# Designs tried in a protein design run: peptides against a protein of PDB entry 6RO1. Part 192

Target 1, 216 residues: chain A of PDB entry 6RO1
Amino acid sequence: LGKEIEEYIHKPKYCLPFLQPGRLVKVKNEGDDFGWGVVVNFSKKSNVKPNSGELDPLYVVEVLLRCSKESLKNSATEAAKPAKPDEKGEMQVVPVLVHLLSAISSVRLYIPKDLRPVDNRQSVLKSIQEVQKRFPDGIPLLDPIDDMGIQDQGLKKVIQKVEAFEHRMYSHPLHNDPNLETVYTLCEKKAQIAIDIKSAKRELKKARTVLQMDEL

## One batch from the design tools (peptide; made by RFdiffusion4, then SolubleMPNN)

Design b2_p29_4_s2 (from b2_p29_4, 12 letters changed)
Fold by OpenDDE base, seed 2:
Structure b2_p29_4_s2 (fold): chain B 216 residues (1-216), chain A 29 residues (1-29)
Amino acid sequence: as target 1 above (216 residues)
Amino acid sequence: SFKEFLEEKKKKKEEQKEKAKKLNEEQAK
């Protein structure tokens, strides 16, 4: 269910107005979870679909993310990797496809104008950590309806299902609702299919993004 | 009740939103 909400919020038509510099966002790329980062900028890239010749614009957001130092030493062509939990890491500006945003926060930080110095990038990590301390239950998300203005009835139905599910989870001991397992299994299957479709689309888009970066 | 749960959730969201707003205002100074 949460993943179904993500499928709405990461669509350019919904999220682009909220991708201002300093906006907190979560970035997840397949198995790589970068956690919370900060939007620096975004760009629209023209992409031509190979089979239809149709222009399918790609949206790339530059996000300041905590990356592994090992991934930074490797050639400019290697995808940044998230810092390991026990690793200090380094804050780096990473170009990310907009559909890889898993969450968008209501929080918008001040960011230094020049992010070239390591100290300026690291100061943003301190700011993220301060926000996390202020929100022990998690960094607040933009409401997809009230804040993002998404009017899709499908999303409203998903939210209602999430709320009903959450209520059941908190109201009943997990062991007493046999329908929870069935709903979980159906939601997991649907989420898995959505992940598989998304992964297939990501592989297709990664291949295109690598090709476009080689042409720049 | 489910209604009370939704009201509490709404209240918590509003409190979080107000904290986020204050934080955004602090960062804008």
Scores: peptide ipSAE 0.389, ipTM 0.868, DockQ to the pose 0.783
Fold by OpenDDE base, seed 3:
Structure b2_p29_4_s2 (fold): chain B 216 residues (1-216), chain A 29 residues (1-29)
Amino acid sequence: as target 1 above (216 residues)
Amino acid sequence: SFKEFLEEKKKKKEEQKEKAKKLNEEQAK
């Protein structure tokens, strides 16, 4: 359910207006969880799709993230890795594909103009840690409907299911309702079907656009 | 009730939003 909400939030159509310098964002790449970082900048890159020759815009956000010192040595050739929990790490500006943003905060920090000095980057880490201390229940998120203005009916249905699920969990603390796994699996299947229908509709629309160009 | 749960959740979100606003105003100074 949380992952289904993330699939809406990380879409460029919805998130780009909120990726201003100083915005707190959470970055996750496969098994690598960087946690909370700060947006520095974003750019639109033209990418030629190898199969269609069509220019599909890639969106890259530069995010100040806590990285392992080992990953810094190989930073020219290898992707940055998150700092270990016991490691101090170092704050680095990492180029991240926009779809790797797992969360966007309502909090926006002031960032130094020059992030080349290590001390300026580390000052931002201190600011993130201060925000985390002020929000012991977690850093506040942008509301996808009220703050981000997402009108997608699929998202509204997902949120209603999350709210109903949360209510059941809190109302029945002792019932490990075996139906919870079944409801979760059914929600995942329904979400996957909704994604598949949406992807198929996009492909059908693209195919129609290509067919209309060949008839001209 | 489910309605009361939603109202409490809304109240908590509003409190968090107010704290975030105050923090953003402090950082802008």
Scores: peptide ipSAE 0.385, ipTM 0.864, DockQ to the pose 0.741
Fold by OpenDDE base, seed 1:
Structure b2_p29_4_s2 (fold): chain B 216 residues (1-216), chain A 29 residues (1-29)
Amino acid sequence: as target 1 above (216 residues)
Amino acid sequence: SFKEFLEEKKKKKEEQKEKAKKLNEEQAK
C-alpha cells in the first residue's frame, strides 16, 4: 500500500511543483535506499524513443545524497551507491530520475549556493540530521491530497485502505500476523498490476488515437 | 473507534505540519 501511494507521488504531473531547491526527498533505486536527500535542481531532458520517434521527456532531479566513498572512485561509469549504515559517506549531487523519488517532505532546507566544496555539502547532511532529531517519528511528508492536490480516486481508495489497515493493526496488537506483510505485498502487486494495466491501456489508447489520426 | 483513530491521526499530522512550517520559517531568517 505504501508503494501504491509512491506510484502517484513520483509522477511528474504531481511532484514537479514541489521539487524546489532545498526540498527534502527520499530516493530509492531498486535495492539501493539512499534515504533522505535534498533537491538541488530540476531539469527536463528531451528523450526521443528510438523506435517511434516519439518525444518521451525524461525528468531528472539533482539530489544531494549520502553516497559511499567507494562508489565515487569509479564515478566515470558506475551509478552512485548509498553509504552503508555505519559509513559516514559523502554528500554528492546525484542526477536522479523523478520516478525514483519514494517520498517528498513538507520540509524545505536552505542550501549553500556553492555545493562544490565538500564542507558545504556536508553542512547539508548536518541539517538533515537536525531535522531527523526534531522529528523522531520520521520526517513529515507532504499530504498527497491536501498538500499536493491529487484528486485521483484510485489514490483515495488506497489511502482509505491504508487507514483501515493501520486502525486494524493498532486495534489488534496481537495480530501482528507475519502474513500481513505478505498479503500487503500481494495487494501492492495486484494494485500495481492494475495501475500498470490502466496506464498501458491509456498509452495504447493514445497510440491508437495517434495512429487513427495518422490514418485520417 | 475508527473515527477517533482518524481524528487522532489528523491531529498528529497537523501538529507535524505546524512544526515543519515553523522549522521552514526559522531557516528563512
Scores: peptide ipSAE 0.382, ipTM 0.865, DockQ to the pose 0.748
Fold by OpenDDE base, seed 4:
Structure b2_p29_4_s2 (fold): chain B 216 residues (1-216), chain A 29 residues (1-29)
Amino acid sequence: as target 1 above (216 residues)
Amino acid sequence: SFKEFLEEKKKKKEEQKEKAKKLNEEQAK
């Protein structure tokens, strides 16, 4: 259910107007969860589909993310990896394909103009941690309907199902309601149909999801 | 009721939006 909402939000048509410098975003690449980062810059790259010659623009967002020190040593050849929970890590500007944004916050931070100094990048981590302290229930999200203006009826149906699911979950915390599985399966099927109708066009699965800076 | 749940959820979202707005205003100064 949450994943189905993400499939709408990460679409360039909807999210691009909200990718301003300082916007908090959550980045996830397959098994790698970077957590919350900050938008630094956005660029549209011209891409030509290798098989059809059609222009398929790639949307890249530079996000300041907490990365493992191990991934930084190999940053010239390897994709950045998230810092381990117990690791301090280091804040790095990572070029991210827009479809890897799992969430977009209503919060927009002030960021230093120069992010080349390590201290300036680490100051942004302190700011993210302060926001997390202010929002113990989680960093607030943009509303996909009210804030992002998404009018898609498929999304509205997914949201209604999420709300119904949440209501059942909170009303019966000790009951594994077997109806929850049926709601999940029905939501997954409808979202998958809505995705498949659009994603049949984007075999984006094989492209480097986290780009190297040298490839920009 | 489901209606009451939606109303409470709406209220919590509005409170979070107000806190986020205040934080954004603090960061813009």
Scores: peptide ipSAE 0.387, ipTM 0.868, DockQ to the pose 0.807

Design b2_p29_4_s3 (from b2_p29_4, 15 letters changed)
Fold by OpenDDE base, seed 5:
Structure b2_p29_4_s3 (fold): chain B 216 residues (1-216), chain A 29 residues (1-29)
Amino acid sequence: as target 1 above (216 residues)
Amino acid sequence: SFEKYLEEKKKLAEEQRKKAAELNEEQAK
């Protein structure tokens, strides 16, 4: 259900107005979770659909992300990789397809005008870490209805299902079971497998990895 | 009650929105 909401949020028609410089966003590419980064800017690239010849605009957001130093050495030929949990990493501006945004925060940070100096980029990491300290339960998200103004009836039905699920969970004898997160994760994995089957059918058509952005 | 849970969740969300707004204002100065 949370992932079904994500499928609405990452659509350009809904999220683009909120991708201002300094907006906190979460970036995930397949198995690579970059965590929280900061929007620098976005651009619209002309793209031709491989099978139809139709113009399908690609939206690329430049996001300041914590990257592995190992990936930076190969940055001329390889896609940026997220910093390992125990690694300090380095903040880099990474071009990201908008559909790879897994979350959009209500928080908008000030960013330095010049991000070429390493110190300026690393200062933004300190700001992200400060935000995380202020929100121990997690960085606040934009509400898709109240903040983003999404009027899609499909989304409203998803929200109603979430509310109904929360009610069932609250009434369930295992509500206090620590395995409830595991059941959620399994239900999310099953829903994600169903979405990943649908999205893998779509992504097999649009599998432009961060690697393919170097070809654009 | 579930209604009380929803009310507490709404209050928490409002508090988080307020803190986010305050933080955004601090960053805009």
Scores: peptide ipSAE 0.251, ipTM 0.805, DockQ to the pose 0.623
Fold by OpenDDE base, seed 4:
Structure b2_p29_4_s3 (fold): chain B 216 residues (1-216), chain A 29 residues (1-29)
Amino acid sequence: as target 1 above (216 residues)
Amino acid sequence: SFEKYLEEKKKLAEEQRKKAAELNEEQAK
């Protein structure tokens, strides 16, 4: 269910107005979870679909992310990797496809105008850590309906299913209702099939786009 | 009750929104 909501939020038609400099966002690429980063800027790149000749605009957001130092040594040829939990890492501006944003925060930070100095980039990490201290239950998210204004009926149905699930969990805290597992497994299977169809379409598109991101 | 849970969840969400707005205003100055 959370993943189904993410599929609406990361659509350019909904999220682009909220990708201002300083916006906190989560970035996830396949198995790589970068956690919270900060938007620096975004750009629309014209892309022509190789098979149809149709214009398929790519939206790239530059995000300041905590990266492993090992991945930075080969940064000219290799994709950035997230810092390990026990690693200090280094804050780097990473170009990210908009569909890789897993969450968008209501929080917007001030960022230094010049991010070339390491100290300026690391100061933003300190600011993220301060926000995390202020929000021990997690950094607040933009509401997809109230804040982002998404009117999609499919999203409304997902939210209604979340609310119905929360009601059943609250009403039956001790009942492993086998129907709840079945509905959750069916929603997870349908969400996972939709994610797998979309991830297979994205992996087919990403295998092409990671190659294109290295050329940009 | 589930109604009380929803009210507490709404109240927590409103408090988080308020704190986020205050933080955004501090960062805009």
Scores: peptide ipSAE 0.244, ipTM 0.802, DockQ to the pose 0.618
Fold by OpenDDE base, seed 3:
Parts: C-alpha cells; structure tokens; sequence
Structure b2_p29_4_s3 (fold): chain B 216 residues (1-216), chain A 29 residues (1-29)
C-alpha cells in the first residue's frame, strides 16, 4: 500500500512543482536506499530519439545524497552507492531520475550557494541530522491530497484502504491476525492490477500514437 | 471508532506540519 502511494507521488505531473532547491526527498534505487537527501536543482532531459515517437521526457533531479567513499572513487563510470550504516560517507550531488523519489518532505532546508567544497556539502548533512532529531517519529511528508493537490480517485481509494487497514491493525489487540497478511496481499494484488491496467492503457495509447504516425 | 482514529491522525499531521513550518522559518533566518 505504501508503494502504491509512492507511484503517484513520483509522477512528474504531481511532484515537479515541489522539487525546489532545499526540499528534503528520499531516494531509493532498487536495493540501494540512500535515505533522505536535499534537492539541488531540477532539469528536463528530452531524449528525442529521432526514430521512436516522442519519448516521454525524462526528468532528472540533482539530489545531495550521502554516498559511500568507495563509490565516489569510481563515480566517473559507476553509479553512486549509499553510505554504509557505520560509514560517515560523503555528501555528493547525484543525478536521480524523478521516479526514484520514494518520499517528498514538507521540510525545505537552506543550502549553500557553492556546493563544490566538501565542507559545504557536509554542512547540509548536519542540517538533515538536526531535522531528524526534531522529528523522532520520522521526517514529515507532504500530504499527496492536501499539500500536493492530487485529485486522482485511484489515489484517494488507496489512501482510504491504508487508513482502514491501519485502523484495523491498531484496533485489534491481536496484532497477529493472519488475515492481515491476506488483506495486504489482496490489496497489493488489486493495486498491482490497477497499475497493470494503467500501464497497459499507456502502452495501448503509445501503440495507437505510433500506428497513427505510421499512417501519416 | 474509525472516525476518532482519522481525527487523531489529522491532528498529528497538523502538528507535524506546524513544526516543519517553524523549522523552515528558523532556517530562512
């Protein structure tokens, strides 16, 4: 259910207005969780491949992330890796595809104008750590409906299901209701089906657009 | 009740938003 909300939030249509410099964002790439970083800037990359119909514009956000020092040595050829839990790491500006943003905070930090000095980048890490200390229950998120203005009825239904599920979890004194896993699995399946229907509709629309271009 | 649970969540979210706003104002100075 949380992942389904993320799939709405990371869409450029919804998140781009909130990707200002200093915005706290959480970045996850497959198995690599970078945790909380800070938006530095945003760029639209149009990969116009000449032969494939209008490629959906790729959106890249530069995010200041805590990276492993080992990955930085190979940063010219390899993707940055998150710092290990016991590692200090180094704050580095990493280009991130917008769909890899797992969360967007209501918090916006002041960032130094010049991020070339290591000390300026590390000062931002101190600021993130101070925010985390002020929010022991977790850094506050933008509300997808109230703050981000997302009007999608599919999202509203997902949120209602999350709220109903959480209420059931906390209202049942027996946290061990095996029906919770079944409800989770059913919710995940329904959500996956809804995603698959939306993806199939997008592919069908793309296929129709390509077919219309071949008929011209 | 479910309604009470939603109200408590809304209050918590409002408190978090207020603290976030206060922090943003402090950092802007």
Amino acid sequence: as target 1 above (216 residues)
Amino acid sequence: SFEKYLEEKKKLAEEQRKKAAELNEEQAK
Scores: peptide ipSAE 0.239, ipTM 0.785, DockQ to the pose 0.782
Fold by OpenDDE base, seed 2:
Structure b2_p29_4_s3 (fold): chain B 216 residues (1-216), chain A 29 residues (1-29)
Amino acid sequence: as target 1 above (216 residues)
Amino acid sequence: SFEKYLEEKKKLAEEQRKKAAELNEEQAK
């Protein structure tokens, strides 16, 4: 259900007006969850669909993200990786396809005009952390209807399904179970394992493709 | 009740929106 809402929010026709410099956004690329970052700018790139020859514009948003220092040392060809939870990481401006935005916040930060200095980039991380402290229940999201003005009937149906699901969860016998937190943690862990397996399979496929190119 | 849960969720969302607006105003100054 959350993913079904994301399918509306990350559409350029809805989200572009809200991708101003300083906007807090979540970035997720497959198994790589960067968490909260800050929009720096966005650009429209021309793309031609290989099968139809139709112009399909790609939207790239530059997002200041907490990246692993190890991924930054690797050549310009390697995609940035998120910092591990135990890692300090470094804030870097990363080009992100707009459909990889998993959430958009109502919060807009002031950002330094020059993000070339490391200290200026790291100051933004401090600002994100301060926002997270102010919102212990999570950084507030833009409402897709009230804030983003999405009038799509499909979204309204998704929201109705979410409300119905919330009602079922509230009415569930486990709602009053003191072990509910343990059950949820186990479900989240299972979901994470499924993501990790999917990521590992993709890496294996990439490695095989490279090996096949070396044999040709 | 589920209605009370929805009201509490609505109040929390409104408080979060208010705090976000205040923070955005602070950042704009």
Scores: peptide ipSAE 0.239, ipTM 0.796, DockQ to the pose 0.613

Design b2_p29_4_s4 (from b2_p29_4, 17 letters changed)
Fold by OpenDDE base, seed 3:
Structure b2_p29_4_s4 (fold): chain B 216 residues (1-216), chain A 29 residues (1-29)
Amino acid sequence: as target 1 above (216 residues)
Amino acid sequence: SFEEYLKKRKELRERQRELAKKLNEEQAK
Protein backbone atom coordinates (compact mmCIF):
# COMPACT_ATOMS: atom_id res chain seq x y z
CA LEU B 1 0.00 0.00 0.00
CA GLY B 2 2.76 2.53 0.84
CA LYS B 3 4.49 1.62 -2.44
CA GLU B 4 1.32 2.40 -4.36
CA ILE B 5 1.26 5.91 -2.91
CA GLU B 6 4.90 6.29 -4.01
CA GLU B 7 3.84 5.40 -7.58
CA TYR B 8 1.74 8.57 -7.60
CA ILE B 9 3.97 11.05 -5.75
CA HIS B 10 7.15 10.35 -7.79
CA LYS B 11 5.38 11.27 -11.06
CA PRO B 12 6.74 14.57 -12.46
CA LYS B 13 3.18 15.81 -13.03
CA TYR B 14 2.63 15.83 -9.25
CA CYS B 15 6.02 16.25 -7.56
CA LEU B 16 7.86 18.88 -9.69
CA PRO B 17 6.08 21.90 -8.09
CA PHE B 18 7.37 20.74 -4.67
CA LEU B 19 11.03 20.14 -5.66
CA GLN B 20 12.26 23.56 -4.51
CA PRO B 21 15.80 24.02 -3.12
CA GLY B 22 15.88 22.91 0.52
CA ARG B 23 12.94 20.44 0.27
CA LEU B 24 13.56 17.23 2.24
CA VAL B 25 13.15 14.13 0.07
CA LYS B 26 13.78 10.43 0.59
CA VAL B 27 15.79 8.65 -2.11
CA LYS B 28 15.83 4.92 -2.78
CA ASN B 29 17.45 3.17 -5.74
CA GLU B 30 16.67 -0.56 -5.79
CA GLY B 31 18.57 -1.95 -2.77
CA ASP B 32 20.30 1.38 -2.01
CA ASP B 33 18.41 3.43 0.60
CA PHE B 34 19.99 6.88 0.94
CA GLY B 35 17.35 7.97 3.46
CA TRP B 36 16.57 11.68 3.75
CA GLY B 37 18.36 14.22 1.58
CA VAL B 38 17.82 17.83 0.49
CA VAL B 39 16.86 19.07 -2.97
CA VAL B 40 19.43 21.43 -4.51
CA ASN B 41 17.84 21.90 -7.96
CA PHE B 42 16.13 20.00 -10.78
CA SER B 43 16.54 19.91 -14.55
CA LYS B 44 14.55 18.61 -17.47
CA LYS B 45 16.61 16.30 -19.65
CA SER B 46 14.94 16.01 -23.00
CA ASN B 47 16.05 12.53 -23.94
CA VAL B 48 14.74 13.06 -27.46
CA LYS B 49 16.31 9.98 -28.84
CA PRO B 50 14.11 10.04 -31.96
CA ASN B 51 14.27 6.24 -32.31
CA SER B 52 13.53 5.07 -28.74
CA GLY B 53 9.82 5.99 -28.70
CA GLU B 54 10.39 7.28 -25.14
CA LEU B 55 8.50 10.55 -25.65
CA ASP B 56 8.41 11.13 -21.88
CA PRO B 57 11.00 13.71 -20.79
CA LEU B 58 13.39 12.53 -18.09
CA TYR B 59 13.62 14.72 -15.02
CA VAL B 60 16.77 14.78 -12.91
CA VAL B 61 16.84 16.27 -9.42
CA GLU B 62 20.14 17.10 -7.75
CA VAL B 63 19.85 15.91 -4.15
CA LEU B 64 22.34 16.36 -1.34
CA LEU B 65 22.69 12.81 0.04
CA ARG B 66 24.86 11.09 2.65
CA CYS B 67 27.21 8.93 0.57
CA SER B 68 29.91 6.41 1.40
CA LYS B 69 33.49 7.69 1.10
CA GLU B 70 34.33 4.70 -1.10
CA SER B 71 31.70 5.71 -3.68
CA LEU B 72 33.05 9.27 -3.79
CA LYS B 73 36.46 8.05 -4.96
CA ASN B 74 34.82 6.35 -7.95
CA SER B 75 32.21 9.10 -8.51
CA ALA B 76 33.47 9.81 -12.03
CA THR B 77 32.58 6.31 -13.28
CA GLU B 78 30.32 4.71 -10.65
CA ALA B 79 26.99 5.59 -9.09
CA ALA B 80 27.09 7.01 -5.57
CA LYS B 81 26.34 4.54 -2.76
CA PRO B 82 24.62 5.33 0.57
CA ALA B 83 26.75 5.62 3.68
CA LYS B 84 26.80 2.51 5.88
CA PRO B 85 24.92 2.82 9.22
CA ASP B 86 28.21 2.85 11.16
CA GLU B 87 29.96 5.14 8.66
CA LYS B 88 30.11 8.93 9.01
CA GLY B 89 29.88 9.28 5.23
CA GLU B 90 29.99 12.54 3.30
CA MET B 91 27.20 14.75 2.00
CA GLN B 92 27.40 14.88 -1.80
CA VAL B 93 25.19 16.39 -4.50
CA VAL B 94 23.89 13.40 -6.48
CA PRO B 95 21.85 13.58 -9.70
CA VAL B 96 18.75 11.44 -9.11
CA LEU B 97 15.97 10.47 -11.49
CA VAL B 98 12.70 11.88 -10.12
CA HIS B 99 11.04 8.43 -10.04
CA LEU B 100 13.57 7.37 -7.36
CA LEU B 101 12.02 9.80 -4.85
CA SER B 102 10.18 7.60 -2.34
CA ALA B 103 8.93 10.45 -0.13
CA ILE B 104 8.61 14.24 -0.10
CA SER B 105 8.55 16.16 3.22
CA SER B 106 6.58 19.23 4.19
CA VAL B 107 9.87 20.50 5.70
CA ARG B 108 12.03 22.85 3.65
CA LEU B 109 15.52 23.69 4.96
CA TYR B 110 17.68 26.70 4.33
CA ILE B 111 20.78 25.55 2.44
CA PRO B 112 24.11 27.34 1.88
CA LYS B 113 24.38 29.11 -1.49
CA ASP B 114 27.77 27.48 -2.13
CA LEU B 115 27.79 23.71 -1.62
CA ARG B 116 31.35 23.23 -2.97
CA PRO B 117 32.95 23.38 0.52
CA VAL B 118 32.61 20.10 2.48
CA ASP B 119 31.75 22.05 5.65
CA ASN B 120 28.73 23.66 3.95
CA ARG B 121 27.45 20.25 2.81
CA GLN B 122 28.02 18.75 6.29
CA SER B 123 26.11 21.65 7.89
CA VAL B 124 23.04 20.47 5.94
CA LEU B 125 23.45 16.97 7.45
CA LYS B 126 23.39 18.56 10.93
CA SER B 127 20.16 20.34 9.95
CA ILE B 128 18.58 17.05 8.76
CA GLN B 129 19.61 15.36 12.03
CA GLU B 130 18.04 18.22 14.01
CA VAL B 131 14.77 17.77 12.07
CA GLN B 132 14.86 14.03 12.80
CA LYS B 133 15.31 14.73 16.54
CA ARG B 134 12.25 17.02 16.51
CA PHE B 135 10.17 14.34 14.75
CA PRO B 136 10.84 11.04 16.59
CA ASP B 137 7.85 9.39 14.83
CA GLY B 138 9.35 10.33 11.44
CA ILE B 139 9.82 13.42 9.28
CA PRO B 140 6.40 14.81 8.24
CA LEU B 141 5.28 14.05 4.67
CA LEU B 142 3.40 16.17 2.19
CA ASP B 143 -0.19 14.98 2.01
CA PRO B 144 -0.77 13.76 -1.59
CA ILE B 145 -4.35 15.10 -1.58
CA ASP B 146 -4.32 18.15 0.68
CA ASP B 147 -0.78 19.47 0.03
CA MET B 148 0.07 18.10 -3.44
CA GLY B 149 -3.46 18.50 -4.87
CA ILE B 150 -3.56 15.05 -6.54
CA GLN B 151 -7.13 14.43 -7.78
CA ASP B 152 -6.64 10.84 -9.01
CA GLN B 153 -9.47 8.59 -7.81
CA GLY B 154 -7.10 5.61 -7.78
CA LEU B 155 -4.92 7.36 -5.18
CA LYS B 156 -7.97 8.26 -3.05
CA LYS B 157 -8.99 4.58 -3.04
CA VAL B 158 -5.45 3.53 -2.04
CA ILE B 159 -5.39 6.05 0.83
CA GLN B 160 -8.81 4.86 2.04
CA LYS B 161 -7.52 1.28 2.06
CA VAL B 162 -4.39 2.31 3.99
CA GLU B 163 -6.50 4.17 6.56
CA ALA B 164 -8.89 1.22 6.91
CA PHE B 165 -5.98 -1.21 7.26
CA GLU B 166 -4.24 0.94 9.89
CA HIS B 167 -7.50 1.31 11.81
CA ARG B 168 -7.94 -2.48 11.85
CA MET B 169 -4.32 -2.99 12.88
CA TYR B 170 -4.58 -0.57 15.83
CA SER B 171 -8.12 -1.60 16.88
CA HIS B 172 -7.22 -5.28 17.20
CA PRO B 173 -5.41 -5.93 20.52
CA LEU B 174 -3.44 -8.68 18.80
CA HIS B 175 -1.29 -6.75 16.31
CA ASN B 176 -0.21 -10.21 15.11
CA ASP B 177 -3.52 -11.21 13.53
CA PRO B 178 -2.34 -13.43 10.63
CA ASN B 179 -5.42 -12.21 8.77
CA LEU B 180 -3.85 -8.72 8.57
CA GLU B 181 -0.85 -10.06 6.64
CA THR B 182 -3.21 -11.94 4.32
CA VAL B 183 -5.35 -8.82 3.77
CA TYR B 184 -2.19 -6.76 3.20
CA THR B 185 -0.87 -9.27 0.65
CA LEU B 186 -4.25 -9.39 -1.10
CA CYS B 187 -4.44 -5.59 -1.17
CA GLU B 188 -0.89 -5.40 -2.59
CA LYS B 189 -1.74 -8.04 -5.22
CA LYS B 190 -4.96 -6.28 -6.21
CA ALA B 191 -3.19 -2.96 -6.43
CA GLN B 192 -0.29 -4.37 -8.44
CA ILE B 193 -2.84 -5.88 -10.85
CA ALA B 194 -4.53 -2.47 -11.16
CA ILE B 195 -1.17 -0.81 -11.92
CA ASP B 196 -0.31 -3.53 -14.45
CA ILE B 197 -3.68 -3.09 -16.19
CA LYS B 198 -3.13 0.67 -16.32
CA SER B 199 0.42 0.29 -17.70
CA ALA B 200 -0.73 -2.30 -20.27
CA LYS B 201 -3.51 0.08 -21.39
CA ARG B 202 -0.94 2.88 -21.77
CA GLU B 203 1.38 0.65 -23.79
CA LEU B 204 -1.53 -0.44 -25.98
CA LYS B 205 -2.44 3.21 -26.55
CA LYS B 206 1.20 4.05 -27.40
CA ALA B 207 1.39 1.09 -29.78
CA ARG B 208 -1.82 2.21 -31.50
CA THR B 209 -0.47 5.75 -31.82
CA VAL B 210 2.76 4.45 -33.40
CA LEU B 211 0.81 2.18 -35.76
CA GLN B 212 -1.40 5.09 -36.82
CA MET B 213 1.69 7.19 -37.57
CA ASP B 214 3.22 4.41 -39.68
CA GLU B 215 0.00 4.07 -41.71
CA LEU B 216 0.04 7.79 -42.59
CA SER A 1 -14.86 4.08 15.68
CA PHE A 2 -13.28 4.51 12.24
CA GLU A 3 -14.45 8.14 12.18
CA GLU A 4 -12.74 8.80 15.54
CA TYR A 5 -9.56 7.21 14.19
CA LEU A 6 -9.63 9.45 11.10
CA LYS A 7 -10.18 12.50 13.33
CA LYS A 8 -7.20 11.60 15.57
CA ARG A 9 -5.04 11.00 12.48
CA LYS A 10 -6.04 14.41 11.09
CA GLU A 11 -5.20 16.09 14.42
CA LEU A 12 -1.79 14.35 14.42
CA ARG A 13 -1.06 15.59 10.87
CA GLU A 14 -2.08 19.13 11.83
CA ARG A 15 0.26 19.05 14.86
CA GLN A 16 3.12 17.79 12.67
CA ARG A 17 2.47 20.62 10.15
CA GLU A 18 2.55 23.21 12.94
CA LEU A 19 5.84 21.81 14.27
CA ALA A 20 7.31 21.84 10.74
CA LYS A 21 6.18 25.47 10.32
CA LYS A 22 7.80 26.48 13.64
CA LEU A 23 11.02 24.72 12.64
CA ASN A 24 11.10 26.55 9.30
CA GLU A 25 10.48 29.89 11.07
CA GLU A 26 13.33 29.19 13.53
CA GLN A 27 15.73 28.43 10.66
CA ALA A 28 14.79 31.67 8.89
CA LYS A 29 16.13 33.71 11.87
Scores: peptide ipSAE 0.251, ipTM 0.788, DockQ to the pose 0.755
Fold by OpenDDE base, seed 4:
Structure b2_p29_4_s4 (fold): chain B 216 residues (1-216), chain A 29 residues (1-29)
Amino acid sequence: as target 1 above (216 residues)
Amino acid sequence: SFEEYLKKRKELRERQRELAKKLNEEQAK
């Protein structure tokens, strides 16, 4: 259910107006969860599909992310990797395909004008940690309907199912209603049907790769 | 009730939005 909401939010037609410098975003690439980072900039790249000659624009967002020191050493040849939970890591500007954004916050931070100095990048990590302290229940998200203006009826149905599921989960904390898994599975199936299966299949086939700086 | 849950959730989201707005205003100064 949460993943199905993400499939709407990460679409360029919905999220691009909210990708201003300083916007908090969550980045996930397959198994790699970078957690919360900060938007630096975004760009539209002209791409021509090799097989159809159709214009398929790629949207790349530069996000300041906490990366492992190991990935930074190989940054010229390898994709950035998230810092381990026990690792300090280093904040690095990473070019990310827009469809790898798993969440968009209502919070927008002030960022230093020059992010070349390590100290300026690390100051942004301190600011993220301060925001997390202010929001112990989690960093607030943009509402896909009220804030992002998404009018899709499929999304509205997904949200209603999430709300109904959460209500049942919190109302019966001690009752493992064995039907919750069934309801979850049914909600996922119905929501997947509500998503334009053609668009979802195309997006799933897109390379889920964090780009290298030299590819921008 | 489910309606009461939705109401409480809406009120929580509104409070979070107000806090986020205040934080954004602080960061813009």
Scores: peptide ipSAE 0.252, ipTM 0.797, DockQ to the pose 0.811; fails the geometry check
Fold by OpenDDE base, seed 2:
Structure b2_p29_4_s4 (fold): chain B 216 residues (1-216), chain A 29 residues (1-29)
Amino acid sequence: as target 1 above (216 residues)
Amino acid sequence: SFEEYLKKRKELRERQRELAKKLNEEQAK
């Protein structure tokens, strides 16, 4: 269910207006969870689908993310990796495909104008950590209906299902939920959506590789 | 009730939104 909501919010038509500099966003790429980062900017890249000749615009958001120091050494050839839990890591500006945004916060931080100095980037991590301390139950999200203005009836139905599921989860132990079948069907749909996202991520990774070759 | 749950959730979201707004205003100073 939360993933079904993600499928709406990460669409450029919905999220782009909220990708202002300083916006807190959560980034996840397959198994790599970067956690919360900060939007620096975004760009639209023209991509031509090789099979249709149709212009498929690729949206890339530059996000300041906590990365492993090991991944930074190979930054010219390898994708950035998230910092390990026990690692200090380093804040780096990472180009991220917009569909890899798993959450968008209502919080917008002030960011330094110059992010070239390590200290300026690291100051943003301190700001993120301060926000996390202020929100022990989690960083507040943009409401997809009330804040993002998404009018999709499918999303409204998903939200209603989420609310109903959460109510049941808090009211009754999961093992006592007589609607286990409904929970299973929702889990299966979530799993299918997960597969579809993984497929889309693979296609976009290929597209990004092509764009990198064209820029070389 | 489910309605009471939704109300409490709404109130929580509103409080979080207000806190986020205050935080954004603090960061803009």
Scores: peptide ipSAE 0.263, ipTM 0.802, DockQ to the pose 0.783
Fold by OpenDDE base, seed 5:
Structure b2_p29_4_s4 (fold): chain B 216 residues (1-216), chain A 29 residues (1-29)
Amino acid sequence: as target 1 above (216 residues)
Amino acid sequence: SFEEYLKKRKELRERQRELAKKLNEEQAK
């Protein structure tokens, strides 16, 4: 269910108006969870599908993310890796495909004008950590309907199912209602089919996007 | 009830939005 909401939110049609500098976003890539980062800017890249000649614009958001120091040494050719939980890491501006945004916050931070100095980038990490302290139940998300204005009836139905699921979960914490597992399994199967269709499309696109990230 | 849960969830989201708004206003100073 949460993944189904994510599939709407990360669409450029819906999220681009909210990708202003300072917006908190969560980034995930192929099992790498970067956690919360801060939007610096976004750009539209012209991409031509090699087989159809169709313009398939790629949207790249530059996100200030906590990266492993090991990944910085090979920065010329290797994708940035998230800092380990025990690692301090370093805040780096990482180009991220918009569809890798797993969440968008209602919080927008002030960011330094010059992010070239390490200290300025690390100051943003302190600001993220302060926000996390203020929100012990988690950083607040943009509401896809009320804040993002998404009118999709499919999304509304997904949200209603999530709310009903949450209600059942909190009302009956000990009842693993097998119907919850079936809804979870159906949502996981649909999300897995969507992930498999997306992973097949992403493997096709990753073969292209890894090539394009090497050209950026 | 489910309606009471939705109401409480709405009130929680509203409080979170207000806190986020205050934080954004503090960061804009």
Scores: peptide ipSAE 0.275, ipTM 0.808, DockQ to the pose 0.756

